# Designs tried in a protein design run: peptides against a protein of PDB entry 5VZU. Part 215

Target 1, 271 residues: chain A of PDB entry 5VZU
Amino acid sequence: GRTLEDIFHEHMQELILMKFIYTSQYDNCLTYRRIYLPPSRPDDLIKPGLFKGTYGSHGLEIVMLSFHGRRARGTKITGDPNIPAGQQTVEIDLRHRIQLPDLENQRNFNELSRIVLEVRERVRQEQQEGGHEAGEGRGRQGPRESQPSPAQPRAEAPSKGPDGTPGEDGGEPGDAVAAAEQPAQCGQGQPFVLPVGVSSRNEDYPRTCRMCFYGTGLIAGHGFTSPERTPGVFILFDEDRFGFVWLELKSFSLYSRVQATFRNADAPSPQ

## One batch from the design tools (peptide; made by RFdiffusion4, then SolubleMPNN)

Design b2_p28_8_s3 (from b2_p28_8, 13 letters changed)
Fold by OpenDDE base, seed 5:
Structure b2_p28_8_s3 (fold): chain B 271 residues (1-271), chain A 28 residues (1-28)
Amino acid sequence: as target 1 above (271 residues)
Amino acid sequence: LDITNLPVLDWEKYGQLAKDLLPERRAA
């Protein structure tokens, strides 16, 4: 029977071949695109920018993190044989926070999968309901035959006089105490551990997390075949580190901020 | 290293070559 070692060797041979194919194309199959850093916004969960991500067997890849209202996006900058550069490797729904269980139950992959799949189903229901409201609104413009309502003569309503004394109704501005949602005190981060059976390239990942969100990760075959968005968990560790758990792949990607400053990397101001 | 101009792989050419030489394996 094939051993785990045989499977590993076959996989490594394929990866070497993929890297060889990728590197052999430098002569004839490259286009150049200018990359701009996304502008930082005050409401961004962390500073947007370049991160080094671990993609299991592919190794280190560069990903651009950007924020788009209630969504975060990771865009591949380097790409790999499965997922090209410029693809959205991860899409994070900042509306759907994942609550991790206690540290003991975090070791259970099935528990994490249950939690994430329940959130996935809620997201699907919300999308279906929002799609129906948009669809029904367009159908009922049947041609209202504009029956020409006959021009009833504008009776000259008499100019009654001016004397409306302005009542000083000093409506006290009710202090709408905007309950400043206390910025959820990023208290001491929750203890974090990967589930049993989730592969990480390095065991050196943060053992505490600030918050987690539902997200989808893009997976595909070689040459970007059959691309699919699969459910996962975005884990915010700190200002410079986040993770993504790929449930289908049973893998973990750690993303660390690129600390290098680039001159002239800022997006041109919209004129 | 001015990484503002990263080389982007021509995925049409690469994708065909990858399909021809590698079995379909799903990855991220």
Scores: peptide ipSAE 0.219, ipTM 0.577, DockQ to the pose 0.678
Fold by OpenDDE base, seed 3:
Structure b2_p28_8_s3 (fold): chain B 271 residues (1-271), chain A 28 residues (1-28)
Amino acid sequence: as target 1 above (271 residues)
Amino acid sequence: LDITNLPVLDWEKYGQLAKDLLPERRAA
């Protein structure tokens, strides 16, 4: 049977060949575009900007993190043979927090997969319900049918009476005090470990996380073939580090902020 | 870009990843 080493060598040979083909094709025609840093907003989960991400056998890639309301987006600044530059490598739904189990149960990949797939189904249901409301609103441009005539004054009918006493039954509306969801104590980091069978480029990842969110990651074959968004987990470690667990790939990408200062990197104000 | 901290490729871990990905040849 093929060894893991044989499979790895075949994969690496193909990856090197693809990388060589891509680089050699572009040597004759490079289009340079200025990349602007996204503006920081007060409600941004962390400061937006450039991150270096680990992408398995591709190695290190540059990703721009940006915030778009209740969504975060990672956009590739560098591409690889599977996913080209300019693609949205990750899309995070900041509405859908993932609760990690205890450290022992975090080792179980099937448990993490269950939790994420349950959230994926909720997201899908919410999208279907919201799609129905938008569809029904357009249909009622019924035709302005004509103003037919002023027909007549029909009459009288009568009087009936009297009495019934006002029973004052002052049913106090029980104020259902909506239990204010105690703001989940933002402060205490949870112990974090990768599930068994999730590959990391290194074992040197943060062992404590602040919060996790549902997200989707873009995967494709070589040459950007059959691109698909797959379910995953965004892991916020700190202001400068986050991770993404790719469930389908059984892989972990660690993203670390690029600590470079760029002059004139701010987006031009819309004039 | 601190390229000095490029993690040493764990070829055994990548071999397993390649095994899992090779049928579909899908990556991120």
Scores: peptide ipSAE 0.218, ipTM 0.538, DockQ to the pose 0.187
Fold by OpenDDE base, seed 4:
Structure b2_p28_8_s3 (fold): chain B 271 residues (1-271), chain A 28 residues (1-28)
Amino acid sequence: as target 1 above (271 residues)
Amino acid sequence: LDITNLPVLDWEKYGQLAKDLLPERRAA
């Protein structure tokens, strides 16, 4: 029978072949696309920008992280045999924070899977409920026949009523104690470990995480066949590092900020 | 390395070659 090692070697050969095929086109003709860095907003979870991500057997890829209200997106800047450049590799729902269990229970993949699938079901319910409210409002604009209501006459402007002195009732402005927005406690990081059976390209991942969110990751067959969104966990480690746990793939991708500064990479101001 | 101008792959050509040469594997 084929060993797991044989299957891995076959898969790596396939990926190397695809890498050879698509890189060979660079000898003839290259189409260049300018990439603009997303503008940073004050409410962004971390600074948006370019990250280098590890995709298991695919190796190193470049992903653009951007924020869109209560959602974050990872967009592939580099493609692979499965997911092309320009696709949203991850979509993060910043409304749905995941609390990881203690470090002992974090080793249990089934516990993490349970937590994520419970959040997935809540997200589905919210989408169904929000879809119903948007659907019912459009139906009832029946054609109101324009009955020509007749021109009723301009009645005259009656006169100047008198000089009532407004009493200065000096209501003391009650001190609205501005509830000091407790500075969002940069929550003390919790111990972090990958579940047993989740593969990482490197064991060198942060062992402390700041917060986690529900997300979906895009998976597909070779040549972008049968693309689907699968449930996962976005793990914020720090300002420059995040991870994604792909539950169905039982894999972990680590993303690290590209520290390079780019000139003329800012998005053109919306005119 | 100025990565603001990345080469865009001919995805149609590459995608067809991928379909023709490789079995479907679901990956990220």
Scores: peptide ipSAE 0.189, ipTM 0.493, DockQ to the pose 0.748
Fold by OpenDDE base, seed 1:
Structure b2_p28_8_s3 (fold): chain B 271 residues (1-271), chain A 28 residues (1-28)
Amino acid sequence: as target 1 above (271 residues)
Amino acid sequence: LDITNLPVLDWEKYGQLAKDLLPERRAA
């Protein structure tokens, strides 16, 4: 019978073949493009920049992390046989925080899937409502021909109506105990573990995370066939490490900051 | 420079070669 090792070797052979196809077709037609690092903003969740990500059998890929208001984006700098360079591998919605359960319930893949799919439905509803408001606002600026309806000066009267009296009644101050919303201490890491059945390239991932967000990951067939955004979880571990849980693939990608300093890699200031 | 405008491979050409030579597997 085929072993898990046999299946892995067959898959790796397919990926090597795809790499050979792409590289052999470009031997005489390589285009080199300069990559610029995005400028850092004070409100960025972490410093933007280059990360090395683990993509299962594809191995290590380089991803640029950038921030765009309430969204973060991972863009592939290196591509693979499924998803090319220049594609947005992950899109993170920084408005939609994922709350992980306790460690026992974090081991349950179905529980994580439930939590993420509930957030996905909220995101979909908000997009539908915001689309209606933007649609209705543009329709009503038909040019109202301002027919100058004449300003008749209806002047009338100042009716003074009267004095009503000062009733005293001293109703007691009910102590509304303002439940002090304890400021969510954004600083304490929570215990983190992958669900059972989620594959990682290795078990060497951070066992504590700062926060999680809803996101989508791009998946496709070989040669970028049938590309689709699938639901996932962005896991912030620290300033230099994040993860993405691919729910459909049952896979985990770990991203670690590239510590190399690049000269002349800053984007030219938009004039 | 928008990094999203990286040159994309000719996926029309290579996508057909991939379909012809390899089983379709969805991956990231």
Scores: peptide ipSAE 0.258, ipTM 0.573, DockQ to the pose 0.456; fails the geometry check

Design b2_p28_8_s4 (from b2_p28_8, 12 letters changed)
Fold by OpenDDE base, seed 5:
Structure b2_p28_8_s4 (fold): chain B 271 residues (1-271), chain A 28 residues (1-28)
Amino acid sequence: as target 1 above (271 residues)
Amino acid sequence: LDITKLPVLDWEAYGRLAAERLPPRRAI
């Protein structure tokens, strides 16, 4: 019978063939689109821009990191046979921080999986509750039969005089001490290690992380078939490096900033 | 190509998927 190894080899042969086909089309079948760097905002977790990500069997891919309020997004600039360019390879929920356990318990994949799946269920509950409130509001516009309420005559209410002395209620502006949420002191980063059984292309990844967030990654079959979002962990290492743990795939992607400066890569100012 | 560095789906999950003749392996 076909072994798991045989099926894996067949899949890899197909992947290599698809990559070869795409590479061979570079001479004749290219559509060019200008890429703009996202504008940096003061509230961005790190500077947005281009990163080189490790995508297992695909090798290195270019991803644009951008920030969208309480979400971060990785968009593929280079595509592969599974996920084409322009797709959102990762979506990070900056509302849902992941607390990693101690270094010993970080080696346990089941512990990380538990933590992330608990956050996933919270995110699903929040989405269901928000969806119900939006749905119920539209249903109750039954046609209010506009019964013509009879025009009761406007009784001329008499013009009582003007003498409202302005009371100088000097309401002291209560110093709303905006508790400046002390920018969470990026204290000494937490020791970081990949769980046992998580595959990394390189063992050279940062051994200290600043913070982690819940996220989803995009996965698909060859030719972008049956695309779905899978749960994962975004790991911020530093200003120029982040990771993504693909839980279901037991894979780690390391992203490193592209240090190249591009002239005229800034988005045109919205006129 | 270090085939061992490919994101092996949980070999049990891949094994189940393969045993079920399921559609091509989903990847990143």
Scores: peptide ipSAE 0.277, ipTM 0.595, DockQ to the pose 0.178; fails the geometry check
Fold by OpenDDE base, seed 3:
Structure b2_p28_8_s4 (fold): chain B 271 residues (1-271), chain A 28 residues (1-28)
Amino acid sequence: as target 1 above (271 residues)
Amino acid sequence: LDITKLPVLDWEAYGRLAAERLPPRRAI
């Protein structure tokens, strides 16, 4: 039977051939489109913009980071044989923070997998509940049935009495002071290490992280076949660096800000 | 994981994941 090694070599040969074909076609008619930088907002987790990301065997790719309310998005500016340019390589849910365990337990892939899959199930439940509320609101256009008649004045019945005394039992409503969730001290970075069996292109990644969030990454076959979203962890290291752990892929992408300044790269104001 | 769905980062990682799951080729 075909070995895993045979399947691997055939996959790599196809990938190399596709990259060669694309590279050799750069002399053909290319469509150029201007890319605009996203506007920065005060509530953005970090400044939006261009990042260079490690994409395993693909090498380095350029990704635009943008913020959309409580979601962050990575959009490919450079494409590869699997995922073309303009696709959303990562989508981050800023509502769902991931708490990493201590440094020893961070080495355990199964522990990270458990934490991420529990958050994935919560996200799925919230989407199902929110889908039900939107569905029920449309149904009650019941027909305007007709105005039937002014029927009559039925009568009297009676009087009963009197007395019972006002017991003043002033039950003080115990103000359940909602314990203000102390804003998790944003300042102290947590020690960070990749789980055993998660591959990185290099071992030169930040060993301290600020915060992590649940997210999904886009994966597809050669030629963008059978695209799907896979669960992962967005890891914020600093203002200029973040990571994405592709949980199913057992892979880590490191993203570093492109420090180049661009003239006339701001989105035109909506006139 | 669909091992054929890995970006071929590491052949050993590919091999381990392939033994766990054989579904159709996708990458990042």
Scores: peptide ipSAE 0.230, ipTM 0.744, DockQ to the pose 0.163; fails the geometry check
Fold by OpenDDE base, seed 1:
Structure b2_p28_8_s4 (fold): chain B 271 residues (1-271), chain A 28 residues (1-28)
Amino acid sequence: as target 1 above (271 residues)
Amino acid sequence: LDITKLPVLDWEAYGRLAAERLPPRRAI
């Protein structure tokens, strides 16, 4: 029967063949498109721009990181046989912070999986509720025939008099102990390690992270077949490095900022 | 999970995941 090894070799042979076909077409069929860097905003989690991401069998890919309100997006600048250039490889929900456990429990893949799937269900519920509000709002614009409601004269409500009885009620000031919302600890990095069984290209990733967010990654078959979003974790390490844990795939992508400066790469100001 | 959705260069990691799941072909 087909072994697991046979299936892997067949998959890798097909992948290599597709990479060869795409590479061989570069001699005859290149469309050059200018890429613009997204404008930076003060509220951006980090400076937007180009990153080199690790994509396992595909090697290194170039991804544009951009911010869109409470969402971040990674867009492929380089494509592969599964996912072409211009696709949103990752979508990050900056509303849904992931709290990583302690370093010991971070090694447990099932614990990370539980945390991420709980957030996924919350995101799904919020999308269903917001979809109902948008649906009900469209149904009630039947043409209200504007019957001209006759201008009933505003009756002058009589000025009630100033009766000034000074009730002395010495109500004790109840000490409302304002529960000081502990300022969300925005700044302290926590120890970071990949769960056991999550594949990384190497063990050279940052061992401290600033914050984590829920996100989804795009996955597809060869030739962009059956594309779907899979749950994952965006890991912010620093201003120039982030990661994405592909939860289902048990894979980790490390993204490092492209330090090259580009001339005339700023997006034209929207007129 | 689709194990051929794995960007895995690591044959052993592929083998572990494929032993857990034999699903269709997809990658990152």
Scores: peptide ipSAE 0.178, ipTM 0.691, DockQ to the pose 0.163; fails the geometry check
Fold by OpenDDE base, seed 2:
Structure b2_p28_8_s4 (fold): chain B 271 residues (1-271), chain A 28 residues (1-28)
Amino acid sequence: as target 1 above (271 residues)
Amino acid sequence: LDITKLPVLDWEAYGRLAAERLPPRRAI
């Protein structure tokens, strides 16, 4: 049978060939599209924009980070033989924070996997429950046959009854101490290390993280075959750096902000 | 999980995952 090594070499040979083909096609007719930077919003977890991400064997790829309510999205600006440009490489659910264990237990891949799979199951349950509510709400609009109710006669408007004095019932406003969700203190970041067996292209990643969230990454075969979402962890390090742990892949992508300034990169104001 | 979804030139990581799962050909 083919060895793992044979399969790996065959895969890598195909990948290299596909990359070569793509690069050799730059002399052909290409379609160019203008890309706009997403507008920054006050509630954005970090400033949206271009990041360079480590995609292992693919090398560095350019990803646009954008925020969409309680979701973050990484969109490929550069494509590869597996995932073309314009695809959502990562989707982050900012509702589902991942709590990393202590630094010792962070080295345990199985512990991280357990934590993320538990969150994945919660997300799946919430989607099923929300799907049922949306399904039941559509079933009750049976066409009410508007039977023409007969024109009942205009009963006369009875007279203005007198000014009832507004009783000043000074109901004390019960101090509903809205537990101000203390804005999750941008507390001292927790120590961070990759689990054993998670491959990183570079060991030079931030050793402290601010926050982690559940997310999914897009994965596909050569030529974008059989695309699938795989569970992962978004790791916010700082304003300019985040990571994504591809759990199933046992891979880590480090994303660093592109510090280049672009002219005319802001989205035109909606006219 | 798909071992060909490993975006790394780490054949050992690939080998470890492939030993855990013989999945189809996919990457990131």
Scores: peptide ipSAE 0.190, ipTM 0.691, DockQ to the pose 0.159; fails the geometry check

## One batch from the design tools (peptide; made by RFdiffusion4, then SolubleMPNN)

Design b2_p29_1_s1
Fold by OpenDDE base, seed 2:
Structure b2_p29_1_s1 (fold): chain B 271 residues (1-271), chain A 29 residues (1-29)
Amino acid sequence: as target 1 above (271 residues)
Amino acid sequence: ELSFSERIEALLAEREAARRAAELAELAA
């Protein structure tokens, strides 16, 4: 088997080679694709747009954050040696909020791991249940050959049935105690710290977060080999900053809004 | 400290090794 040392040696060689290839491509014919910013919706958790991260050996990462109902998506704008541009680097399930413990227990990686894995199992269960309902619904459209039953001319019987007075049964609307979804307390951030053993490129991350959600990140080998989803935590710090804790990688990525204004970057109106 | 990329490669290698071990166990049963 390959040793970890062999893997790291090969990895570093490949990274250097791929970096060289990418940089050398600037001297060659480049293909450019126009990127449009997603439209902002009132219900978006934050304004969608471009965010920059600086993590790992890849340097500057640009992702586009967009909202899709109860899901958020980070799409790679920059490719890297592992994952090409246009891939969904992070997928966030806005249905599954992660409740961080107190600051003391946030330092415990195993506690965060437990919380995330419990949510992961709930997401899997919901997918299995929803898959079963979708599967059963497709099976019963056997073509009922509706044999055209002959149009027997059933007669016009005119019976004037009488004026049944509508009894005003004033059924009191049972107070469906709509479990008041506690309005997401948009205002008060909670203290935030990375668990011990989670690697961050810098210690300069926000020490207060607004909310956290379950998500998955995309990982792959060089050349996009064996692409897989890994569980993590999307951390919303503020309107311009979010993070992602890669649970299995024990790594944290910080993303900050690109403050540059782009002219003519709006998506064309669907005709 | 391992870079983010090195951590990816390590994790993928572990998963591949586990998959191969499972496949070998199924072939041996």
Scores: peptide ipSAE 0.427, ipTM 0.845, DockQ to the pose 0.545
Fold by OpenDDE base, seed 3:
Structure b2_p29_1_s1 (fold): chain B 271 residues (1-271), chain A 29 residues (1-29)
Amino acid sequence: as target 1 above (271 residues)
Amino acid sequence: ELSFSERIEALLAEREAARRAAELAELAA
């Protein structure tokens, strides 16, 4: 059987070869496509735009973050040997917030794994239930043959039934103490640390996070072979920084906003 | 320490091995 060492050696040779081929191909033919920035909406979690990631073996990656109702997407602007440009590297479900434990329990990878897998199971159940409702709703358009039931003229009478009495019962208005839902303290970031055994390229990640959400990341073999989604956690640090914890890969990717302003980068108005 | 790409290849290899093991178990039952 191939050893793990054989796989890694073959993989590293292939990565070097692909990097060489890509670099050498710049002398032959380049295809250019204009990229437009997504419009910002008032309900967007943060301003959409370009973010740079400095994870993995390939160095700098550029992704476009965009919002689509209750979902966010990271679209690859730069391709890599595994995943080409234009693919959705991350998909975030803004319906499913991840609650991180206290800082001590955040060091436990198994605790994070439990929390994420429980959310993944809820997402699967919701998809199955929503699939059933959409299926059943289409079947009942049987042709209602509108048989014209004849208008029988039922005439019957005006019975005057009587004067029922004024019973006073002064039921005291039970003070339903509306348990004031303490406004979720949306403002205070919580302390953040990576679990033990999660690899980060650098230790220079933010140590406070605002919100976390369930998401999935795209992984594939070289040449985009066997593409699949893996569970993870989207971590919003601030307006300009987010992370993604790849649960099964035990890896962390940090993304920072590209601060460059682009002229004429807005999508053309739909004519 | 394994690179991000090496971790992808390892995970994909593990999943393929698990799938093959399940297929073999179904053929043996």
Scores: peptide ipSAE 0.425, ipTM 0.846, DockQ to the pose 0.549; fails the geometry check
Fold by OpenDDE base, seed 5:
Structure b2_p29_1_s1 (fold): chain B 271 residues (1-271), chain A 29 residues (1-29)
Amino acid sequence: as target 1 above (271 residues)
Amino acid sequence: ELSFSERIEALLAEREAARRAAELAELAA
C-alpha cells in the first residue's frame, strides 16, 4: 500500500506543480468574470454573501454562501488544486437539522459520527423514494395514436335558473389576534466544542452555535479527479460566521463574512 | 499533523485501495 510518506511526497510534488501553474497564470492572459452577490431573501437563514475560510494548504479561500429553498450552498470563488472555482464546496440540507449533544458528549467524535451517519441514511432513503416516483411515470406513454374523433357541434341549452337571496349575515370580524409568531427565538446558542481529533487550523472558533445542519462537502484529487461528496455538519455560529465539520477528514473549516462593501455587486434583476 | 489537503489525499488513497481490494475480491470469487 502507499505509505504516508509516499502520499506526502506525491502530494508535495503536485502542490509545487500546481503552485507553479497558478503563479504562471498571473504572468499570462487573465480572464476576468464579474461575480454578483446573491439577492437576499427574507427566509434566508443569514444574509447570503462572500465568506472567507482558512482551512486548506492554499491559504485564504473565498466562498459564496447562497440559499435555495431548503438548501444552502457554498460555491468556491477561489479555486484550489483539488476543487476549481465555481464548484459547490458545501451543500447544506436545511431540512436535516443536527442536534448536538451536551458539551461533554460533543467531545466524542464517535457520537457526532453516529448522529451524522443516521441523518445521512435518512437523506439516502428520501432520495431513493423520490427517485422511484419520478421513474414510474415516464414509461407507459406509448404513442396512443389519438384518432381524430369528429367535431360534433353540440350547441344549445341556455338554462335560466333563479334569484338566490342575499343573506346579510354580518358575522363580526373576530379579532383573530394574529399571535405574532414570535420569530422562533433562534434559541440561545448552545455551547460548542469540536470533537477530540477534529483538526482546526485556528483554535479561535466560536464556542457557541445557533444551529447545525447536515451537509456534504466536495473533495477531489488534484486536477478535480474523482470528485465526491463527503458527509459533514454545517454549524451556524452567527450572522457572519459558519463552520463545516468534515466528518471523514476529521477537519473543521471556519468561514467568516467578508465585510467589504462592493458597489454594483448586486445581481441584475431578472428581466 | 496532516494539512487539510493531505487529509483529502490520504482519504482518497484509502478509498482507491478499498476499491481495488473489492475488485480483486470479485475477480477471485
Scores: peptide ipSAE 0.418, ipTM 0.840, DockQ to the pose 0.447
Fold by OpenDDE base, seed 4:
Structure b2_p29_1_s1 (fold): chain B 271 residues (1-271), chain A 29 residues (1-29)
Amino acid sequence: as target 1 above (271 residues)
Amino acid sequence: ELSFSERIEALLAEREAARRAAELAELAA
């Protein structure tokens, strides 16, 4: 039988070959596509833009983070042997915030797994319910042959007169004490640690996070075969860093903002 | 320790096996 070592060697040879093919293609035919940075919106969780990260064994990846109402997306700018450029590597549901437990319980992978799987089932239920509402609405527009009923002439109803008595109802302006919406205190970051058994390429990850959300990551075989979504946790550390915990893969990816300023990279204004 | 890619391959293989097992169970019922 193939040993685990044989499988590892075969897999590494395939990765080397794919890397060689990709690198050799750069010498012959490069297709350049202009990348537009998404405009920042007031409701964006952080400034959208380019982030660099390590996607497990695939090396350095560049991902565009963008916000779409109650969803965030990580779009691959760099392709890898499994997932081509332009694919949505991560999809974040900003409706489903994950509350991490205390540091002691954060070390328990089963606790994180429980929390994520409970949210996944809620998301599935919401999708099924929303699918039913969209399905029932299309069925009943049978073609009402609206026969054109003849335009009966509506008679000119007469102009009744002007009586203008100005009732001086001196409604006292109730002092609506504008409860000063305390500026949403940028929630104090909570202590963060990866669960035991979650692998990170670098143990130098932020030990404090602002908030977490349910999300899904895209995984595929080589050549983008059998693409599937796997559940995970998007972790916002700060304005320039986020992570993704791949639950089923027991892996963590850290992404850091590309600090380079790009001239003329702004998206064209929607006309 | 399995690499990230090996973990992907293992997970995809497990899902495929589970799908096939479910399809076979439905055909046997």
Scores: peptide ipSAE 0.415, ipTM 0.842, DockQ to the pose 0.674

